# Designs tried in a protein design run: peptides against a protein of PDB entry 4N78. Part 5

Target 1, 186 residues: chain A of PDB entry 4N78
Amino acid sequence: HFQVICRLLGYQGIAVVMEELLKVVKSLLQGTILQYVKTLMEVMPKICRLPRHEYGSPGILEFFHHQLKDIVEYAELKTVCFQNLREVGNAILFCLLIEQSLSLEEVCDLLHAAPFQNILPRVHVKEGERLDAKMKRLESKYAPLHLVPLIERLGTPQQIAIAREGDLLTKERLCCGLSMFEVILT
Target 2, 155 residues: chain B of PDB entry 4N78
Amino acid sequence: MAELQMLLEEEIPGGRRALFDSYTNLERVADYCENNYIQSADKQRALEETKAYTTQSLASVAYLINTLANNVLQMLDIQASQLRRMESSINHISQTVDIHKEKVARREIGILTTNKNTSRTHKIIAPANLERPVRYIRKPIDYTILDDIGHGVKW

## One batch from the design tools (peptide; made by RFdiffusion4, then SolubleMPNN)

Design b1_p8_4_s1 (from b1_p8_4 with M1L Q8S)
Fold by OpenDDE base, seed 4:
Structure b1_p8_4_s1 (fold): chain B 186 residues (1-186), chain C 155 residues (1-155), chain A 8 residues (1-8)
Amino acid sequence: as target 1 above (186 residues)
Amino acid sequence: as target 2 above (155 residues)
Amino acid sequence: LTLEELLS
């Protein structure tokens, strides 16, 4: 589903959706969640010491559950605050999954474009074979497919310009060094 | 352009008209040959003359058809070439627009990106001294302080 | 009549 969404929306659509999600998340965080958190901080037990590790994870959990029982049982937390937190969580997950899906699409595009851009994979070399010889053979095999040099040789100035721009756009992908998810987490 | 126009407006219509005129003329030739054969005392000679006229007429028509056909083919070739040029131009424009749109989209999404950070997560260090479990005394929470927050039920 | 005369 996320892959289809990425394909359908493209970069522009994804940007718009993410911007809107960020606005929603910001609104939730700075609004209702912040208010509840402030209030809960005021009513939080002033002294809550960490139990001994010898009690194990279940015992520690039970300890904290007991200390926070009154807070957890507050109905409005479950209905409003926790719901908003779920929404925020879902938004974060959505963004993560969109980015992952987009990255996959970009990687696929890069892989498909690679033969046309003089980007060759490292070939597995069996024992006794020279890597250089194999790579040279591979280069020779794909040399006629190098799009930009081909168009520079045979194309019009306009075609050359378009080819160069297209090549640049193809090479410059988000997956190469950029992350949207990190921005979302800040 | 001038050549195509000449073909469309002059040569091809002219050729079609010539064929039409030839049809009328061939009818006259046929009538003549028929009458000549009927009236001639030497039927063999009349027949040979008819054969000669028929051959010449067919040759003439064949020439007209060939000329017209060649002009039509030439017209089609020119039109095909024009269409190819137009297609190329449209493709160029389309590609330019697509590149522009892509650049805009890249800028928009780029605003939402940062460099990938591979920084290590901070390790939580356990306190050196295990604090002795202090007996927890549960204090009742006053929830009235939350009554003005959210859309919950006010009791 | 010649063919030319007939075709004229």
Scores: peptide ipSAE 0.018, ipTM 0.713, DockQ to the pose 0.004
Fold by OpenDDE base, seed 3:
Structure b1_p8_4_s1 (fold): chain B 186 residues (1-186), chain C 155 residues (1-155), chain A 8 residues (1-8)
Amino acid sequence: as target 1 above (186 residues)
Amino acid sequence: as target 2 above (155 residues)
Amino acid sequence: LTLEELLS
């Protein structure tokens, strides 16, 4: 689904969705969640001493349950605050998955374009073979597919300009060094 | 433009008229030849004359058809060339617009991005055993696995 | 009659 969403929205659509999600997240964090957190801080026991280890795990649990009884019984915490936190979490996950899906698509595009852009993969050289000779053979094999040089030789000035711009746009992808998710975390 | 106009307005219509007139005239020639053969005392001579007229008529018609056909072909070639030029222009505009849209889109999404801190991720030591390139069976990423994790708001 | 006259 995320791949389809990425294809459908494109860069512009993804940007719009991300911006709107950020607004929603900001609204949730600065509004409802902040208010509940403040309330929780007010009702939080000021002094919570570690119970003695002698009480064992059940006793310790009962102790904390008693100390946090007012918080646990706060119905709005479960229904509203936790729901809002889930929404924020879902938004973050959505952004992450969109970025991952987009990166995969971009990588695929780069790989498909590589033969036409004189981007050659490193060939595994068997022991005893000269890497340089293999690379030269590979280069010679794909030389006729180099689109920009071909158009520069045979095309009109307008076609050359378009080809160069297209080549640049193909090479410059977000996956090469940019992260959206880091901005969201910020 | 002038050549195409001449072909459309003068040469092709003129050739069509000439061919039509030739058709009408051929009927006259045929009638003449038939009557001449019937009335002639020397039927052999009349036959030879008819053969000569037939050959000449066929040659004339062939010439008219050939000329007309060449003019039509020339017209079509000119029109095809014009259409190709128009197509090229439209394609150029379309590509320019698409590139522009893409640049705008990339700028917009770029605002939402930051540089990846390339922490020196440890050299992915290629596992020594080059696992045989497992034929990348494009397993469709089954995203249904995520359906159970997020209590998405059932709208 | 010449052919040309017939075809004219």
Scores: peptide ipSAE 0.020, ipTM 0.704, DockQ to the pose 0.004; fails the geometry check
Fold by OpenDDE base, seed 2:
Structure b1_p8_4_s1 (fold): chain B 186 residues (1-186), chain C 155 residues (1-155), chain A 8 residues (1-8)
Amino acid sequence: as target 1 above (186 residues)
Amino acid sequence: as target 2 above (155 residues)
Amino acid sequence: LTLEELLS
């Protein structure tokens, strides 16, 4: 699903969605969640020591339940604060999954474009084979597919310019060194 | 443009009219040949004359058809060339617009990105040895940075 | 009559 969303929205659509999500997350964190956290801090017991082990697990549980009674009984915490936290969590997860899906798509694009851009993967060399010979063979095999040199030879100046720009745009991807998710976490 | 206009407005219509006119003329020739054969005392001579007229008539029609056909073909070739030029222009504009849109989109998403923190341990794979100065400098793209994303894609 | 005359 996320892969389809990435394909549908493209870079521009993803950017818009991410910006809006960031606004929502910011508003939730700085507004409602912050207020609830402040309230919770006020009602939090100042001193909470571990009960004696002699009380057993049930007694210890009752002890903590009693100390946190006001917090547990705070109905708005469950209905509003936790819901907002879920929304924030969902937004973060959404951003993560979108970035991952986008990265996968970009990698696929790069791989598909590689033969046309004279980008050759490092070939695994079996024992006894010369790496240089294999690479030369591979280069020779894909040489006719190199788009930019082909267009430079056969194309008009305008076509050459477009081909070069297209080549550059194809090579440059976010996945190569940029992260959106890190921005979201800051 | 002038050649195409001449073909469309003068040569092809003229050729069509000529063929139409040839029909009426051929009918006259046929009538003449029939009458000449009936009235002639020398049937053999009349037959030979009819053969000659028939041959000439067929040659004339063939010439008219050939001329018209060539003019039509020439017209179509010119139009095809014009269409190809138009297509090329449209494609160029379309590609330019697409590239521009892509650049704008990338700028927009780019502002929402930061540099990935590369842990010190990730060896920057130095580009493989500068093989022979090929006119096009290969800058290999390192995809290993994505290996840790998700469960990994094995291709 | 010549063919040309007939076709004229």
Scores: peptide ipSAE 0.018, ipTM 0.707, DockQ to the pose 0.004
Fold by OpenDDE base, seed 5:
Structure b1_p8_4_s1 (fold): chain B 186 residues (1-186), chain C 155 residues (1-155), chain A 8 residues (1-8)
Amino acid sequence: as target 1 above (186 residues)
Amino acid sequence: as target 2 above (155 residues)
Amino acid sequence: LTLEELLS
């Protein structure tokens, strides 16, 4: 699903969706969640000491339940605040999954473009074969597919410019060194 | 453009008219030949003259048809060339627009990105043995490096 | 009438 979304939206669509999600998240964090956090801070016991270990695990749990009773019983916390936190979480996950899917698409594009861009995979050399010979053979095999040099030789100046720009755009992908998710987390 | 216009407006219509007029002229020639044959005392001579006129008439019509056909073909070739040029221009514009849109899109999404903190690549501990400068074999882009780039599928 | 004249 995310792969299809990435294909459908493209870079621009993804950017728009991400921006809107960030706005929503920001709104949730700075608005409702912040208000609830402030309220919770106000009602939070100022002094919450660890009960004596002699009370055992059940007693300690009961103690904390009692200390946090007002917080736990705060109905709006469960219905509104936690829901908002869930929405934030979902938004973050969505962003992560979109980025991952986009990265996969970009990698696929890079792989598909590679033969046309004189990008050859490192071939596993079997024992006894010369790497250089194999690479040379591969280079010779794919040499006719090199698009930019071909257009530079046969194309108009405008076509050459477009080909170079296209080549650059094909090579420069987000997956090569950029992360959206890191921005979302900051 | 001037040549195409001349073909469309003058040469081809003119050729069509000429061909149409040739029908009337041929009828006149036929009538003449018939009358000449009837009135001539020397039927053999009249027949030979008729044959000559017939041959000339056919040659004339053939010439008219050929000229018209060539003009039509020339017109079509010019139009085909114009269409190809137009197509090329449209394609160029389309590609330029697409590239521009892509650049804009990339800028937009780029604002939402930061450089991946390259984890401190382990100090390439220079292997103590300076491996002889292996001839700059264009290190094939090890796409496996891309396997670790991004939150993609840890194989 | 010449043929040319007839065909003209």
Scores: peptide ipSAE 0.019, ipTM 0.705, DockQ to the pose 0.004

Design b1_p8_4_s2 (from b1_p8_4 with Q8S)
Fold by OpenDDE base, seed 2:
Structure b1_p8_4_s2 (fold): chain B 186 residues (1-186), chain C 155 residues (1-155), chain A 8 residues (1-8)
Amino acid sequence: as target 1 above (186 residues)
Amino acid sequence: as target 2 above (155 residues)
Amino acid sequence: MTLEELLS
């Protein structure tokens, strides 16, 4: 699903969605969640010591339940605060999954474009074979597919310019060095 | 442009008219040949004349058809070339627009990105000997390890 | 008589 969303929205659509999600997350964190956290801090017992072991597990549980009674009985905590936290969590997960899906798509694009851009994978050399000879053979095999040199030879100046720009845009991807998710976490 | 216009407005219509006129002329020739054969005392001569007129008429029609066909083909070639040029221009514009849109989109998403902190994660040098995946034997979590932590009852 | 003469 996320892969389809990435394909449908493209860079622009993803940017818009991410910006809006960040706004929502910010509003939730700085607004409702912050208020509840402040309230919780006020009602939190100032001194919470471990009860004596003689009370046993049930007694210890009851002790903590009693100390936290006001927090446990705070209905809005469960219905509103936890819901908002879930929304924030979902937003974060959404952003992560979108970035991962986008990265996969970009990698696929890079791989598909590689033969046309003179980007050759490192060939596995079996014992006894010369790496250089294999690479030269591979280069020769794909040389006719190199788009930019081909267009530079046969194309108009305008076509050459477009080919170069297209080549650059194809090579430069977000997955190569940029992260959206890190921005979300900050 | 001038050549195409001449073909469209003068040569091709003219060729079509010429073919139409040839039809009328052929009818006249046929009538003449029929009458000449009937009235002639020398039937052999009349037949030879008819053969000559027939051959000439066929050659004339063939020439007219060939000329017209060549003009039409030339017209089509010129038009095809014009269409190819138009297509190329449209494609160029389309590609330029697409590139521009892509650049804008990348700038927009780019502002939402930061450089990946390549923390020098120690290249986990995969040990040369891939240790056989030790079958994950789920060791039961021994919770007794925590028995000494805190003021709990030592049994 | 040529064809041209006949058609003239």
Scores: peptide ipSAE 0.039, ipTM 0.740, DockQ to the pose 0.004
Fold by OpenDDE base, seed 1:
Structure b1_p8_4_s2 (fold): chain B 186 residues (1-186), chain C 155 residues (1-155), chain A 8 residues (1-8)
Amino acid sequence: as target 1 above (186 residues)
Amino acid sequence: as target 2 above (155 residues)
Amino acid sequence: MTLEELLS
């Protein structure tokens, strides 16, 4: 699903969605969640001493239930605050998954473009074969597919300019060194 | 442009008119030949004259058709060339727009990105117990272990 | 008579 979303939205659509999600998250954090946190801080016991281990697990649990009674009875905590936290969590996960899916798409694009951009995979050298010879053979094999040099030789100045720009855009991908998710965490 | 205009406005219409006029003229020639043959005392001579006019008429029509056809072909070639140029221009504009849109999109998403911190800090916590690289001693697969498994010929 | 003369 996320892959399809990435393909459908493209960079622009993803950017818009991410921006809106960030706004929503910010609104939730600075608004509702902050208010509930403040309320929780007010109702939190000022002194919460660890009960003696001698009371056993049931006694300790009862002790904490008693101390946290006001928090447990705060119904809005479960219905509203936790829901908002879930929404924030979902937004974060969404951003992560979108970025991962986008990265996969970009990698696929890079791989598909590689033969046309003189980017050759490392060839597995069988025992006894020279890596250099294989690489040269591979380079020679794919040399006619090099798009920019081909267009530079056969194309108009305008076509050459477009080809160069297209080549650059193809090579430059977010997955090569950029992270959206890190920005979201900040 | 001037050549195309000349073809469209002068040469091709002129050629069409010439063919039409030729048709009318050929009808007159045919009428003449028919009448001449009927009225002539020397039928053989009249026939030879008709043959001569027929040959000349066919040659003239062939010439007119050929000229017109060549002009039409030339016109079509020029138009095809113009269409190709227009197509190229449209494609160029389209590609330019697409590139621009892509650049804008990338700028927009770029604002939402930061450099991946390749924190080298993945301390490969060497497992404390360096499992001694078990030297893969290629134990030769003793295939003799399988000699007793199956209905094979006991040597 | 030439064709041209005939058509003239």
Scores: peptide ipSAE 0.052, ipTM 0.736, DockQ to the pose 0.004
Fold by OpenDDE base, seed 3:
Structure b1_p8_4_s2 (fold): chain B 186 residues (1-186), chain C 155 residues (1-155), chain A 8 residues (1-8)
Amino acid sequence: as target 1 above (186 residues)
Amino acid sequence: as target 2 above (155 residues)
Amino acid sequence: MTLEELLS
């Protein structure tokens, strides 16, 4: 689904969705969640000492349950605050998955374009073979597919300009060095 | 432009008229030949004359048709060339617009990005067993696999 | 008689 969303929205659509999600997250964090956190801080026991280990796990649990009774019984915490936190979490996950899906699409595009852009993979060299010779052979094999040089030789000035711009746009992808998710965490 | 106009307005209509006139003339020639043959005491001579007129008429018509056909072909070639030029222009504009849109889109999404901290890229350890490039067998994508996924209308 | 003469 995320791959389809990426294909459907493109860069512009993804940007719009991400911006709106950030607004929603900001609203949730600065509004409802902040208010509940403040309230929780007020009702939080000021002094919570570690119970003695002698009480065992059940006793310790009962101790904390008693200390946090007011928080646990706060119905709005479960229904509203936790729900808002889930929404924020879902938004973060959405952003992560979108970025991952987009990166995959971009990598695929780069790989598909590579033969036309003189980007050759490193060839496995068997023992005794010269890497340089194999690479030269590979380069020669794909030389006729180099789009920009071909258009520069045969095309109009306008076509050359478009080809160069297209080549640049193909090479410059977000996955090469940019992260959206890091901005969201910020 | 001048050549195309000449073909459309003068040469082709003129050729069509000439061909039509030729048709009318051929009917006259045929009538003449028939009457001449019937009235002539020398049937052999009349036949030879008819053959001569027929040959000449056919040659004339063939010439007219050939000329007209060539003019029409020339017209079509010129028009085809014009259309190709227009198509090229439209394609150029379309590509320019698409590139521009893409640049704008990339700027917009770029605002939402930061540089990846290149921590030590774990060496993509190439899997030891390079799976033999499985010969990409183009299996048709069976979209029916998705038929059971979602609340879509079961047709 | 030429064809042209005949058609004239």
Scores: peptide ipSAE 0.060, ipTM 0.726, DockQ to the pose 0.004
Fold by OpenDDE base, seed 4:
Structure b1_p8_4_s2 (fold): chain B 186 residues (1-186), chain C 155 residues (1-155), chain A 8 residues (1-8)
Amino acid sequence: as target 1 above (186 residues)
Amino acid sequence: as target 2 above (155 residues)
Amino acid sequence: MTLEELLS
């Protein structure tokens, strides 16, 4: 699903969705969640010492239950605050999954474009074979597919300009060095 | 452009008119040949004359048809070439627009990105001694140890 | 009679 969403929205659509999600998350964090956290901080026991182990697990549980009674009985915490936290969590996960899916698409695009951009994979060399010779052979094999040089030789000035720009856009992808998710976490 | 216009406005219509006129002329020739054959005392001569007129007329019509056909073909070739050029121009514009849109989109999404901190993953130096996972032998928790601590009413 | 004469 996320892959399809990435393909459908493209960079622009993803940007818009991410911006809106960030706004929503910001609103939730600075609004309702912040208010509940403040309230919880006020209701939180100022001094909560660990009970002696001699009271056993049930006694310790009762102790904490008693200390946190006001928090546990705060019904809005479960219904509203936790829901908002879930929404924030979902938004974060959504952003992560979108970025991952986008990265996969970009990698696929890069791989597909590689033969046309003089980007050759490292060939596995068996022991005793010269890597250089294999690479040269590979380069010679794919040399006719180099799009920009081909167009520079055969194309019009306008076509050359477009080819160069297209080549640059193809090479420069987000997955090469940029992260959206890190921005979302900040 | 001038050649196409000449073909469309002058040559092809002119050729069509010529064919139409030729049709009318053929009808006149046919009428003449029929009457001449009926009235002539020498039927063989009349027939030979008719054959001659027919051959000449057919040759003329064939020439007109061929000329017109060639002009139409030429017109179609020119139009096809124009369409190809137009297609090329449209494609060029489309590509330019797409590139521009892509650049804009990338700028927009770029604002939402930061450089990947290639945190030099500290080589988690695998501790040299892979402590063999000590097979956690689950010693059954002897719950009897708890029997003495709880105020449980020994019934 | 030539064809041209006939068509004239």
Scores: peptide ipSAE 0.042, ipTM 0.739, DockQ to the pose 0.004

